Peptides against a protein of PDB entry 7BDX. Designs and how they scored, part 217

Target 1, 212 residues: chain A of PDB entry 7BDX
Amino acid sequence: EMGAAACTLLWGVSSSEEVVKAILGGDKALKFFSITGQTMESFVKSLDGDVQELDSDESQFVFALAGIVTNVAAIACGREFLVNSSRVLLDTILQLLGDLKPGQCTKLKVLMLMSLYNVSINLKGLKYISESPGFIPLLWWLLSDPDAEVCLHVLRLVQSVVLEPEVFSKSASEFRSSLPLQRILAMSKSRNPRLQTAAQELLEDLRTLEHN

## One batch from the design tools (peptide; made by RFdiffusion4, then SolubleMPNN)

Design b2_p22_3_s3 (from b2_p22_3, 14 letters changed)
Fold by OpenDDE base, seed 5:
Structure b2_p22_3_s3 (fold): chain B 212 residues (1-212), chain C 212 residues (1-212), chain A 22 residues (1-22)
Amino acid sequence: as target 1 above (212 residues)
Amino acid sequence: as target 1 above (212 residues)
Amino acid sequence: SSSIEEEIREDRKLVQEILAET
C-alpha cells in the first residue's frame, strides 16, 4: 500500500523536468532504476499464475514505475541517463513487452512503449533498442495486440525507426520481409482516429522509402 | 526494497517547493499522508520485538517518509495542509516521539522533531501541537535523550513555544514548574556548539520572560 | 548547466515527447 502511494506521487511529480534532473542528480538513481527493472520483471512473471486484479496495489506500483521511466525518458538528460547508465532496464522493458500476451497488461504495455518511444528520440537510444535481438519480430508481435492504444504506440515506435535512415538501413530487409502490411492497412481504416492517423502516416512514410 | 528506493527519491525531490506544491495539488496527498502515519506507527511498534537493523530497508523507508513530512512542513502551503488536513499525522508524530525510549531511533526522532519544528513556524501549527495532551511532559522526556541532535531539535521546538506569547501564556505555569533547568544548563556547557548555542539562547529567552 | 548536446534526431516529424499522465 504505502509503496504504491509513494511511487504514484513520485510518478506524478516526475512530469517536471526539474524533478527528473533532481532524481538523476542524486547518488540513488542507478539503484532505483536497477530495482525498477527487477520489480517490473517480478510482477510480469507473477501474472502467469494469479488472477490479475487490475487495480491491485501491486499493479498500481508497477504502473507508477513504468510511468516514472517514461517521464524520465521524456527529458534529454533522462534519455542520456537511460541509454548510458540503465541499459539493463531498457533490455528488461523490451523483454517484458515480448513476454506479455496480446491483451495482457495493456496499461503496462502502453507505458513501456511510451518509454521506448521517448528513448527513441535520442539517436543513441534508437540505435540501442533497434539493434536489440528480436526487435523487429517484437514490433509485429505487439502490433497483433487487440488494444488500440498498444497498437498506436507500436506504430509510433515503428515510425521512429523508419524516419531514421541510419537505423532503418541496417534492418530494412528484415523489416520489409516481415512487415504486417495487411494489419497496418486495417489500422489505417480504424474508427480510432489516433490509430488511423498513425497508420496512415506510417504507410505514407513506407511508400516514400520504396520510391527512393 | 523498491518502496524504500522510491520513497527516498520522493524525499530527495521534496526539498523543492514546487514539488511540495505538486504533491499537495494531487488528489492523492491525503491518502499518502494518512498511510504515512500508519506506516510510521507500525514501524515503531515493531521495534519492541526485533533487533533494530538500523540500515534496514524498512528503516530507510520510514526515515524517508519522515523526511517527506519535514520537507512538506518546510513550505507554507505544506504547513497549512498538515495543520488543516493531516492532524492525525501530527498526532501520530507526537505519539511516536513519546513511545520511543531515550537513545532509540534517534534519526527518526530528529526527523520527526524537525517536522514539528517546521509546523511550529505556522501559528496555527504551533497552537495545535502545543495544545496536544502531554506536550510539555513530552518535551522533557525527549530532552532526556543522550543524543545531542535529538536534544538540539527539542530545544529548538521549546524555543518556538517560548517565543510565542499567545501560546506560551497558556502553559507558562506548567512549563515553569516542570522545566528541567539543570539539564538545559548542562547543554549550555556542551562541547557540541550547535547544542550549546541553542541552550544558551533558550536560557536567555527564559530569563527575559522572567523579568517581564 | 552543461547542455547535454543530445544528438537530437534532425527529423522534426517525430512527435513531441510523451508524458505519462497519472
Scores: peptide ipSAE 0.174, ipTM 0.827, DockQ to the pose 0.049
Fold by OpenDDE base, seed 4:
Structure b2_p22_3_s3 (fold): chain B 212 residues (1-212), chain C 212 residues (1-212), chain A 22 residues (1-22)
Amino acid sequence: as target 1 above (212 residues)
Amino acid sequence: as target 1 above (212 residues)
Amino acid sequence: SSSIEEEIREDRKLVQEILAET
């Protein structure tokens, strides 16, 4: 209980750039993000056993951790920290996104995808994530999720890859061969306006790349 | 482990007034401070049994909680919050300071005393604390601590009471009758310059009150 | 403030950082 409350407060205040700088300026940041990955991994592994109630203190704690990672990644110095000093956490997030089934742990998936998207704003972060083994299959696995917010954040991450020629060129053949075009086209017709827009924009970006 | 790390980061960033405002501006603040008191109480009660290693994750967690309370109390809006909305936490801190033996849990005592001192900057806070049953005996109990930092913060809290005529007048007879003058005089000769100064200043303040 | 010159990707379209709201 108390851990979840404290971590949730830390998450809430991590929306501030100055708080992110304060977190990262301390000697405790490395330890925190190291244990964060382990804690998130432990939580996801526990989901294969007992049906953890989504409203558990453990769930709230892990969501707060993922929220903190997202908010750290939303800041330039935070992205630089994650990419330079917390690559294991990025690897963990990628792994956990692969381990989760469609419809499983939606809130955590969203937060992890948001964190990866924020990291992808940094060219080093984008390169690192996109060069992860199985990254492209992972994107399509995640895009199979029934949740519109999960799919939205997957599309945004895909767009982040597509809009970087240096990154996209390395995976363009695999990307084109495996692209779930029908799924993305279906999303472009979604009643969810955010999902609809994201899918339309991605389709436009892809068309631009095919004609060049 | 993770709880202690997260709470320690929250403690670190709580040194900012803006972070304190952000903590208090949320609907989660009341719950956090409610559970904080309970958690601190549970920790102190556990000390009567197993010798909790001072370096335990539990200890670090509780120290971080006490540090957060201290930092919240260091800010005007934080004092107002504690005095208006978290009186039970203040009662808990007073109780825990009474439950701890001389030399026991020094770091926690220091943090709790710092929090009470910060609360005492607020006139409502000072009134509330000083009107607590057994407050004067508690001050002398705490002043018997062998730790110089504990004694320093006790002296500062005593000074905060003495310097407020409205508060001091209510307890002046009890205060004068129970004052460990020899102990304070011994502290005024301490090799610790902070303790020496605090004891000297308090003795000067007391002399001023006796001559008026 | 040490301006960490983040190699900001030139394409301004992606620059919308996402804050995770509690």
Scores: peptide ipSAE 0.193, ipTM 0.828, DockQ to the pose 0.050
Fold by OpenDDE base, seed 3:
Structure b2_p22_3_s3 (fold): chain B 212 residues (1-212), chain C 212 residues (1-212), chain A 22 residues (1-22)
Amino acid sequence: as target 1 above (212 residues)
Amino acid sequence: as target 1 above (212 residues)
Amino acid sequence: SSSIEEEIREDRKLVQEILAET
């Protein structure tokens, strides 16, 4: 209980840039983010089969950790820290996104995808995550999720890759050959306006790249 | 481990007034400080006899909690919150300071005394803690500690009481009858300059009150 | 505080950082 409460408060205050700077300015940041990855991994590995997100202190604690990573990645110095000093955490997030089944730990997936999106604003971060083994198959696996918010944040991450010529050129062949076009087209017709817009914009970006 | 790391980071960032405002501005603050008191109490109750402060994750976690309370009490809105909404936590801190033996949990005692001193800057806070049952005997019990830093922060808290006529007048008879004058005089001759000065200043304040 | 010079991507369409709300 107390750990989850403290971590949740840290998550709440981590929305401030000055708090992120304070977190990173200490000698404790490296250890914290290392243990964060290990804790998230241990939680996901403990999920027996089809067990839904239990509203447990453990799940809330892991949500808060993922939220802190997201909010750190929302700041320039935080992104630089993650891509330079916490690459193992990024690898762990990518692994966990692959290990989770469709519909499993939806809130955690969303937070992890938000963190990767924020990291992808940094060119080094985008290069790092997009060059990760199995990254493209992972995107399509995640896009099979029944949750509209998971799919939305996957589409945003895909868009981040597509809009970077240096990154997209390296992956273009695999990307085009594996693109779940029918799934993205179905999302562009979604009743969820955010998902609909994100899918439409991505389809427009993809069409623009085919003509150039 | 992870709980202690998260709480330690929250402690570090709580030195900022804006972070304290953010902690208190949420609907989670009341629950957090309630659980904080319970957690600190559980830790102190688990200390078997003469077990020194073990450098354990549990002890570090409790130090971080006490540090957060201290930093919250360092801010005007934090003091008002503690004295209006978290009185049970203040009662718990006073209890724990009484339950700990001389030389036991020195760092925790110092942090708790710092928090009470910060609360004592608020007139409502000073009134509340000084009207607590056994407060004066508790001060003298704590002043028997072999640790110079414990004694220093006790002297500062005593000074805060002595300098407030509204509070001191209510306790003046008990205070004068139980004052460990020889102990304070010994501290005024300490090789520790901070302890020496605090004891000298308190003796001067007490002399001034005897002549008025 | 030395502003760590981030290599910001040229395409500002992606510059909307996401804050995770509690």
Scores: peptide ipSAE 0.194, ipTM 0.827, DockQ to the pose 0.052
Fold by OpenDDE base, seed 1:
Structure b2_p22_3_s3 (fold): chain B 212 residues (1-212), chain C 212 residues (1-212), chain A 22 residues (1-22)
Amino acid sequence: as target 1 above (212 residues)
Amino acid sequence: as target 1 above (212 residues)
Amino acid sequence: SSSIEEEIREDRKLVQEILAET
């Protein structure tokens, strides 16, 4: 209980740039983000058996950790810190997104995808995650999720790759050959307006890249 | 481990007024400070048997909690919050200071005494703590501690009471009858310059109050 | 304050940082 409460408060205040700078300015940041990855990994490994109630103290604790990572990645110095000093955490997030089944831990997937999107604002971060083994198959696996919010954040991450010619050119052949076009077209007709818009914009971006 | 790391980061960033305002502006503050009191009480109750290594994760967690309370009490809105909405936490801190033996958990005593001193800057806070049952005996019990840093923070809290005529007048008879004058005189000759100064100033303040 | 000159990607469409709300 108390750990989840403290971590939830830390998540709430981490929405401030000054708080992110204060977190990173201490000698404790490296240890914190190392243990964060281990804690998230341990949680996901524990899910294979017990239907951990989504409202458990452990779930809330892991959500707060993922929220902190997202909010740190929302700041330039936080992105640089994650890409330079916490690559193992990024590797862990990519692994956990692959290990979770469609419909499993939706909120955690959304938070982790938001963190990867924020990291992808940095060109080094985008290069690092997109060059990770199995990254393109992982995007399509995640896009098979029945949850509209998971799919939205996957589409935003795909758009982040597509909008960077230097990164997209390296994977363009694999991207085009594996693109779940029918799935994205179905999302462009979604009743969820955010998902509909994201799918439409991505389809326009992809059409522009086919003609160039 | 992870709980202690998160709480330690929250302690570090709580040194900022804006972070204290952000902590208190959320719907989670009341729950957090309630659980804080319970966690600190559980820790102190566990000490009666096992020599909990001062460097244990549990000890570090409790120190971080006490540090957060101190930093919240350092801000005007934080003092008002503690006195209006977290009185049970103040009662718990007073109880725990009474339950701990001389020389036991020195760092925790110092942090709790610092929090009470900060609360005593607010006239409502000073009234609340000084009107608590056994407050004057508690001050003298704590002043029996062999640790100079504990004694320093007790003397500062005593000075906070003595410097407020409205509060001191209510307890002046008990205060004068129970005053460990020989102990304070011994501290005024301490090799610790901070303890020496605090004891000298308090002796001057007490002499001024005897002549008025 | 060392201005970490982040190589901000030129396409400002992506610059909408996402804050995770509690």
Scores: peptide ipSAE 0.187, ipTM 0.826, DockQ to the pose 0.051

Design b2_p22_3_s4 (from b2_p22_3, 14 letters changed)
Fold by OpenDDE base, seed 2:
Structure b2_p22_3_s4 (fold): chain B 212 residues (1-212), chain C 212 residues (1-212), chain A 22 residues (1-22)
Amino acid sequence: as target 1 above (212 residues)
Amino acid sequence: as target 1 above (212 residues)
Amino acid sequence: SSMDEELIREDRKKVEEILAET
């Protein structure tokens, strides 16, 4: 309980850039983000056994951690820190996104995907995550999720790859060969307007790239 | 580990007034400070059994909580919040200071005393804590501590009472009858310059009050 | 880019929404 409450407050205040700078300017940032990854991993591994009630203190704690990472990644210095000093955390997030089944831990997936997207704003971050082993299969695995918000953030991450020619060129062959076109086309007809728009824009971007 | 790390970061960033305002402006502040008191109490109660290593994650967690309370109490709106909405926490801090033996949990005592001193800057806070049952005996119990930093903060708290005529008048009889004058005189000769000064100033203030 | 700033702003709002739901 107390840990989750403290972490939730830290999450809330981490929406401020100055708070993110204060977190990172201390000598405790490295340890914190290292333990963050371990704690998130431990939680996800625990889900195979117990129906961890999504409303447990443990789940809230892990959600707060993912929220903090997302807020840190929203800031330029935070992105630089994560990409330079906390790559293991990025690797952990990618791994956990792969370990989670469709429909499992949707809120956590959304936060983790948001954090990766925020990291992808930095070209170095985008390069790092897109070059991660199994990244393209992971995107398609995540895009199979029935949750529209998960799919939205996956599409945004795909778009960040496609919009960067230097990154896309490295994965273009795998991307084209494995692209779940029917799934993306189905999303372009979604009743969720955000998902619909994101899928349409991605389809337009992909068409433009095939003609160039 | 993770809870202590998160709470320590929250403690660090709570040194900012804007962060304190953000903590208090949320709907989670009441719950957080309620659980804070309970957690601190649980920790102190656990000490009678195990030599809890002062360097444990649990101790760091509780120290961070006490640090957060201290930082909140350093801000005007934080003092107002604590005095108006978190009186149980103040009662808990007073109780825990009484439950701890001389030389026990010195760092925690210092943080708790600092928080009470910060609260005492508000006349309403000073009135509340000074009217707490056993407050004067508690001050003398704490002043028996061999630690100079504990004693320093006790003397500061005593001085805050003495410097406020409205507060001092209510306890003046008990204060005069129980005053450990020899102990304060011994502190006025301390090799610790801060303790020495605080004891000297208090003795001067007390002499002035007896002549008025 | 201006687009990145807008996306960050939208994402911040979404993070705040998720926080409010937790």
Scores: peptide ipSAE 0.162, ipTM 0.839, DockQ to the pose 0.175
Fold by OpenDDE base, seed 5:
Parts: structure tokens; C-alpha cells; sequence
Structure b2_p22_3_s4 (fold): chain B 212 residues (1-212), chain C 212 residues (1-212), chain A 22 residues (1-22)
């Protein structure tokens, strides 16, 4: 209980840039982010056994951790820190996104995808995550999720890759050969306005790249 | 481990007034401070059994909790919150200070005394803690501690009481009858400059009150 | 800082930061 409460408060205040700078300006940040990945991994591995209720203290604790990572990645110095000093955490997030089944841990997937999206604002971060082994297959795996919010954040991450010529050029062949076009087209007709818009914009961006 | 790391980071950032306001502006603050007292109490009760190493993750977690309370109490709105909404936590801190033996959990005692001192800056807070049953005996019990830093913060808390006529007048008879004058005089000759100064100032304040 | 600008992608119009709300 107390851990979840403390971490939830830390998550709430981490929406402030000054708080992110204060976290990263201390000597405790490296240790915190090092064990964050391990804690998230341990939680995801525990899901194969006990059906942990989504509202458990443990779940809330892990959500808060993922939220903190997201909010740190929303700040320039936070992105730089993650990409320079916490690559293992980024690798863990990518792994956990692959290990989770469609419909499993939707809230955690959303937070992890938001963190990766924020990291992808940094060109070095975008390069790092896009060069991860199995990154393109992972995007398509995640896009198979029945959850509209998961799919939305996958599409945003895909768009982040597509809009960077220096990154997209390296993966363009694999991307074009494996693109789940029918799935994206289905999303462009979604009743969810945010998902619909994201899918439409991505389809337009892809068409622009095919004509150039 | 992760709980201690998260709570330590929250402690670090809670030195900011804006962070304290952010913590208290949310709906999570009441729950957090409610379970903080229980967690601290559970920790102190566990010390009667296992000699927990002072550097254990559990100890660090409880230190961080006490540090957060101290930093919240350093802010005007934080003092108001504690005195209005978290009296049980203040009662718990007073209890735990009484339950701990001389030389036991020195770091925790210091943090708890710092929090009570900060609360005592608020006249309502000072009234609340000074009207606690056994408060005067508790001060003398704590002043028997062999640790100079514990004694320093006890003297500062005593000074906070002595310097407020509206509070001191209620306890003046009990205070004068039980005052460990020889102990305070010994502290005024301490090799620790901070302890020496605090004891000298308190002796001067007490002399002023005897002549008025 | 000039270093922050070098690390951030130029096409910011479509790539906005996301805060995770509690």
C-alpha cells in the first residue's frame, strides 16, 4: 500500500518540468530508473500465474512507475537522460510490450507506449528504439490489440518513425513489406475519433512517402 | 527496494514549496499521510524483534516518509494541512518519539523532531502538540538522549514552546517543576557548537521568563 | 539551449509531448 501511494504522488508531481529536473539532478535517479525496469518486468512475469486485479496496489504501483517514466520523457533533459543513462529501461519497455498479449495490461501498455513516443521526440531516442531488434514486428503485434487506446499510441509511434527520413529510410523496406495496411484502414473508419484521425494522418503520411 | 527509492525521490523533491502544494492539491494526500503514520508505527514496533540495520531499505523508506512530513511542515499550507487533516499522524509522531529508547533510531528521531518543530511554527500546530498528553515529560525523555542532534532538536522544540506566551502560560507550572536544568546546563557547555548555542539561548529565554 | 534544439526533431507540429495523468 504505502509504496503505491508514494509512487502515485511522485507520478502526480512529475508532470512538472522542475520536478523532473530535481529528480534527475540528484544521485538517486540512476538507481530509481534501474530498478524501475526490473520492477515492471517482475510484475509482468507475475501475471502468468495470479490474475492480479487491475486495481491491486501492485498494479497501481507499476502504473505510477510507467507514468513517471512517461513524464520524465516529456522533458528534453529527461529524454536525454533516458537515452544516455537508462537504455536498459527502454529495452525493458520494448520487451514488456512484446511479452504482453493482446488485451492484457492495457493501461500499462498505454503508459509504456506514451513513454516511447515521448522518447521518440528526441532524434537519438527515436534512432535507439527504432534500431531495436524486432521493433517493426513489435509495432504490428501491438497494433493487433483490440484496445483503441493502445492502437492509438502505436499509430502515433509509427507516425514518429515515418516522419523522420533519417530513421524511416533504414527500415523502409521492412516497413513496406510488413505494413498491416488493412488494419490501419479499418482504424481510419473507427468510431473512436482520436484513433480515426491518427490512422487517417498516418495513411496520408505513408501516401506522401510512396509518391516521393 | 523500489518503494524506498520512490519515496526517497519524493522526499527530495518535496523540499520545493510548489511540490508540497502539488501533493496537497491532489486527492491522494489524505490517504498518503494516513498510511504514513501507520507505516512508521509498524516499523518502530518491528525494532523490538529484529535488529534492523539502519541502512535497510525499510529504514530508508521510513526516513523518507519522515522527511516528506518534515518538508510538508516547512510550508505554511503544509502545516495547516497537517494540523487540520492529519492530527493522527502528529499523534503518531509524538507516540513514536516516546516509544523509542535513548540512542534508538536517532535518524528517525531527528526527522520526527524536525517535523514537530516545523509544525510548531504554526500557532495552531504549537497549541495542538503542546496540549498532547505527556508532552512535557516527552521533551525531557527525549532530552536524555545521548545523541547531540536529537538533543538539539528537542531544545529547539522547547524554545518554540517557551517563546509563545499563549502556549507557555498553560504549561509553565509543569515546565518549571520538571525542567532538567542540569542537563540543559551541561548542553550549554557542549563541544557541539549548535547544541551549545541552542542550550545557551534557551537558558537566556528561561531567565527572561523568570524575571518577568 | 542550443543542445536541446539539436536533439529534438524539427517537425514538432505532429510530434507533441504527452503527459501521463494520474
Amino acid sequence: as target 1 above (212 residues)
Amino acid sequence: as target 1 above (212 residues)
Amino acid sequence: SSMDEELIREDRKKVEEILAET
Scores: peptide ipSAE 0.126, ipTM 0.824, DockQ to the pose 0.050
Fold by OpenDDE base, seed 3:
Structure b2_p22_3_s4 (fold): chain B 212 residues (1-212), chain C 212 residues (1-212), chain A 22 residues (1-22)
Amino acid sequence: as target 1 above (212 residues)
Amino acid sequence: as target 1 above (212 residues)
Amino acid sequence: SSMDEELIREDRKKVEEILAET
């Protein structure tokens, strides 16, 4: 309980840029983000066994950790820190997104995808994530999720790759050969306006790249 | 480990007034401070058994909690919140300071005394603390500690009481009858300059009150 | 600068901030 409460407060205050700077300006930041990755990994590995109630203190704690990472990645100095000093955490987030089944831990997936999207604003971060082994298959695996919010954040991350020619060129062949076009087209007809718009924009971006 | 790391970061960032406002502006603050008191109490009660290493994750976690309370009390809105909405936490801190033996958990005592001193800047807080049952005996119990830093913060808290006539008048008889004058005089000759100064100032304040 | 390029990307990409659920 107390750990979850403290971490939830830290998550809430991490929406401030000054708080992110304070978190990162200390000698404790490296250790914190290292343990964060390990804690998230331990939680996801525990899901294969007992039905951890999604509302457990442990779940809330891990959600708060993912939220802190997202808010740190929302700030330029936070992105630079993650990309330079916490690459293992990025690798962990990518791995955990692959380990989770469709419909499993939807909220955690959304938070992790939001963090990766924020990291993708940093060009070095986008390069690092996109060059990760199995990144393209992971995107399509995540797009198979029945949750509209998971799919939305995947589409946004895909768009971040597609809009960077120097990044997209490295994976363009694999991307084009494996593109779940029918799935994206189905999302462009979604009743969810955010998902619909994101799918439409991505389809427009892809059409533009085919003509160039 | 992770809880201690998160709480330690929250402690560090709580040195900011804006962070204190953010902590208190949420609907989670009441729950957090309630659980904080319970967690600190549980830790102190556990010390009667196994030698908890002072460097344990649990100790670090509780130190961080006490540090957060201290930093919240360093801000005017934080003091007002504690005095109005978290009186149980103040009662807990007073109780725990009484439950700890001389030389036991010195760092925790210092942090708790710092928090009470900060609360004592608020006149309502000073009134509340000073009117607590056993407050005067508690001050003298804490002054028996061999640690100079514990004694320093006790002297500062005593000074806060002595400098407020409306507060001091209520306990003046008990205070004068039980005053460990020889102990304070010994502290005024300490090799620790901070302790020496605090004891000298308090002796001057007491002399001024005897002549008025 | 790499920082200037990032600022330009931030203007194009809405940053995601998430508040702790109440």
Scores: peptide ipSAE 0.067, ipTM 0.818, DockQ to the pose 0.096; fails the geometry check
Fold by OpenDDE base, seed 4:
Structure b2_p22_3_s4 (fold): chain B 212 residues (1-212), chain C 212 residues (1-212), chain A 22 residues (1-22)
Amino acid sequence: as target 1 above (212 residues)
Amino acid sequence: as target 1 above (212 residues)
Amino acid sequence: SSMDEELIREDRKKVEEILAET
């Protein structure tokens, strides 16, 4: 209980850039992000057994951790920290996104995808994530999720890859051969306006890349 | 482990007034401070059995909680919040300071005393604390501590009471009858310059009150 | 780019929204 409450408060205040800088400026940041990955991994592994209620203190704790990672990645120095000092955490997030089934732990998936998207704003982060083993299959696995917010954040991450020629060129063959075009086209007709727009924009970006 | 790490980061960033405002501006603040008191109480009660090592994750967690309370009390809106919305936490801190033996949990005592001192800057807080049952005996119990930092913060809290005529007048008889004058005089000769100064200043303040 | 800053700001707001939903 108390840990989840404290971590949730830390998450809330981590929306401030100055708070993120304060977190990162301490000697405790490395330990915190190391244990964060382990804690998130432990939580996801525990889901295979007992149906952890989404409202459990453990769930809230892990959501807060993922929220903190997202908010840290939302600023330049936070991205630099994650990309340089917490690559194992990025690897863990990628792994956990793969381990979660479609429709499973939607809130956590969204937060983890948001964190990866924010990391992808850094070219070094984008390179690191996109060069991870099974990254392209993972994107399509995640895009199979029934949740519109999960799919939205997947599309944003895909767009981040597509918009970077140096990164996209390395995976272009695999990307084109495995692209769930019908799924993306279906999303471009979504009733969710954000999902619809993201899918339309990605389709436009893809068309631009095919004509060049 | 992770809870202590997260709470320690929250403590670190709570040194910012804006972070304290962000903590207090949320609907989660009341719950957080309610559970804080319970968590600290549980920790102190656990000390009667197993000698909890000072370096345990549980100890670090409770230290971080006490540190957060101290940092919240360091600002005006934080004092107002504690004095208006978290009186039970103040009662808990007073209780725990009484339950701890001289030399026991020095770091926690210091943080709790710092929090009470910061609360005492608010006249309503000072009134509330000083009107607590057994407050004057508690001050002398705490002043018997072998730790110089504990004694320093007790002297500062005593000074905060003495410097407020409206508060001091209510307890002046009990205060004068029970004052460990020889102990305070011994502290005024301390090798610790901060303790020495605090004891000297308090003795001067007391002399001023006796001559008026 | 101004767009990158805007996207970053949106992501923060979305995280805050999720925090508010919990």
Scores: peptide ipSAE 0.035, ipTM 0.808, DockQ to the pose 0.253; fails the geometry check

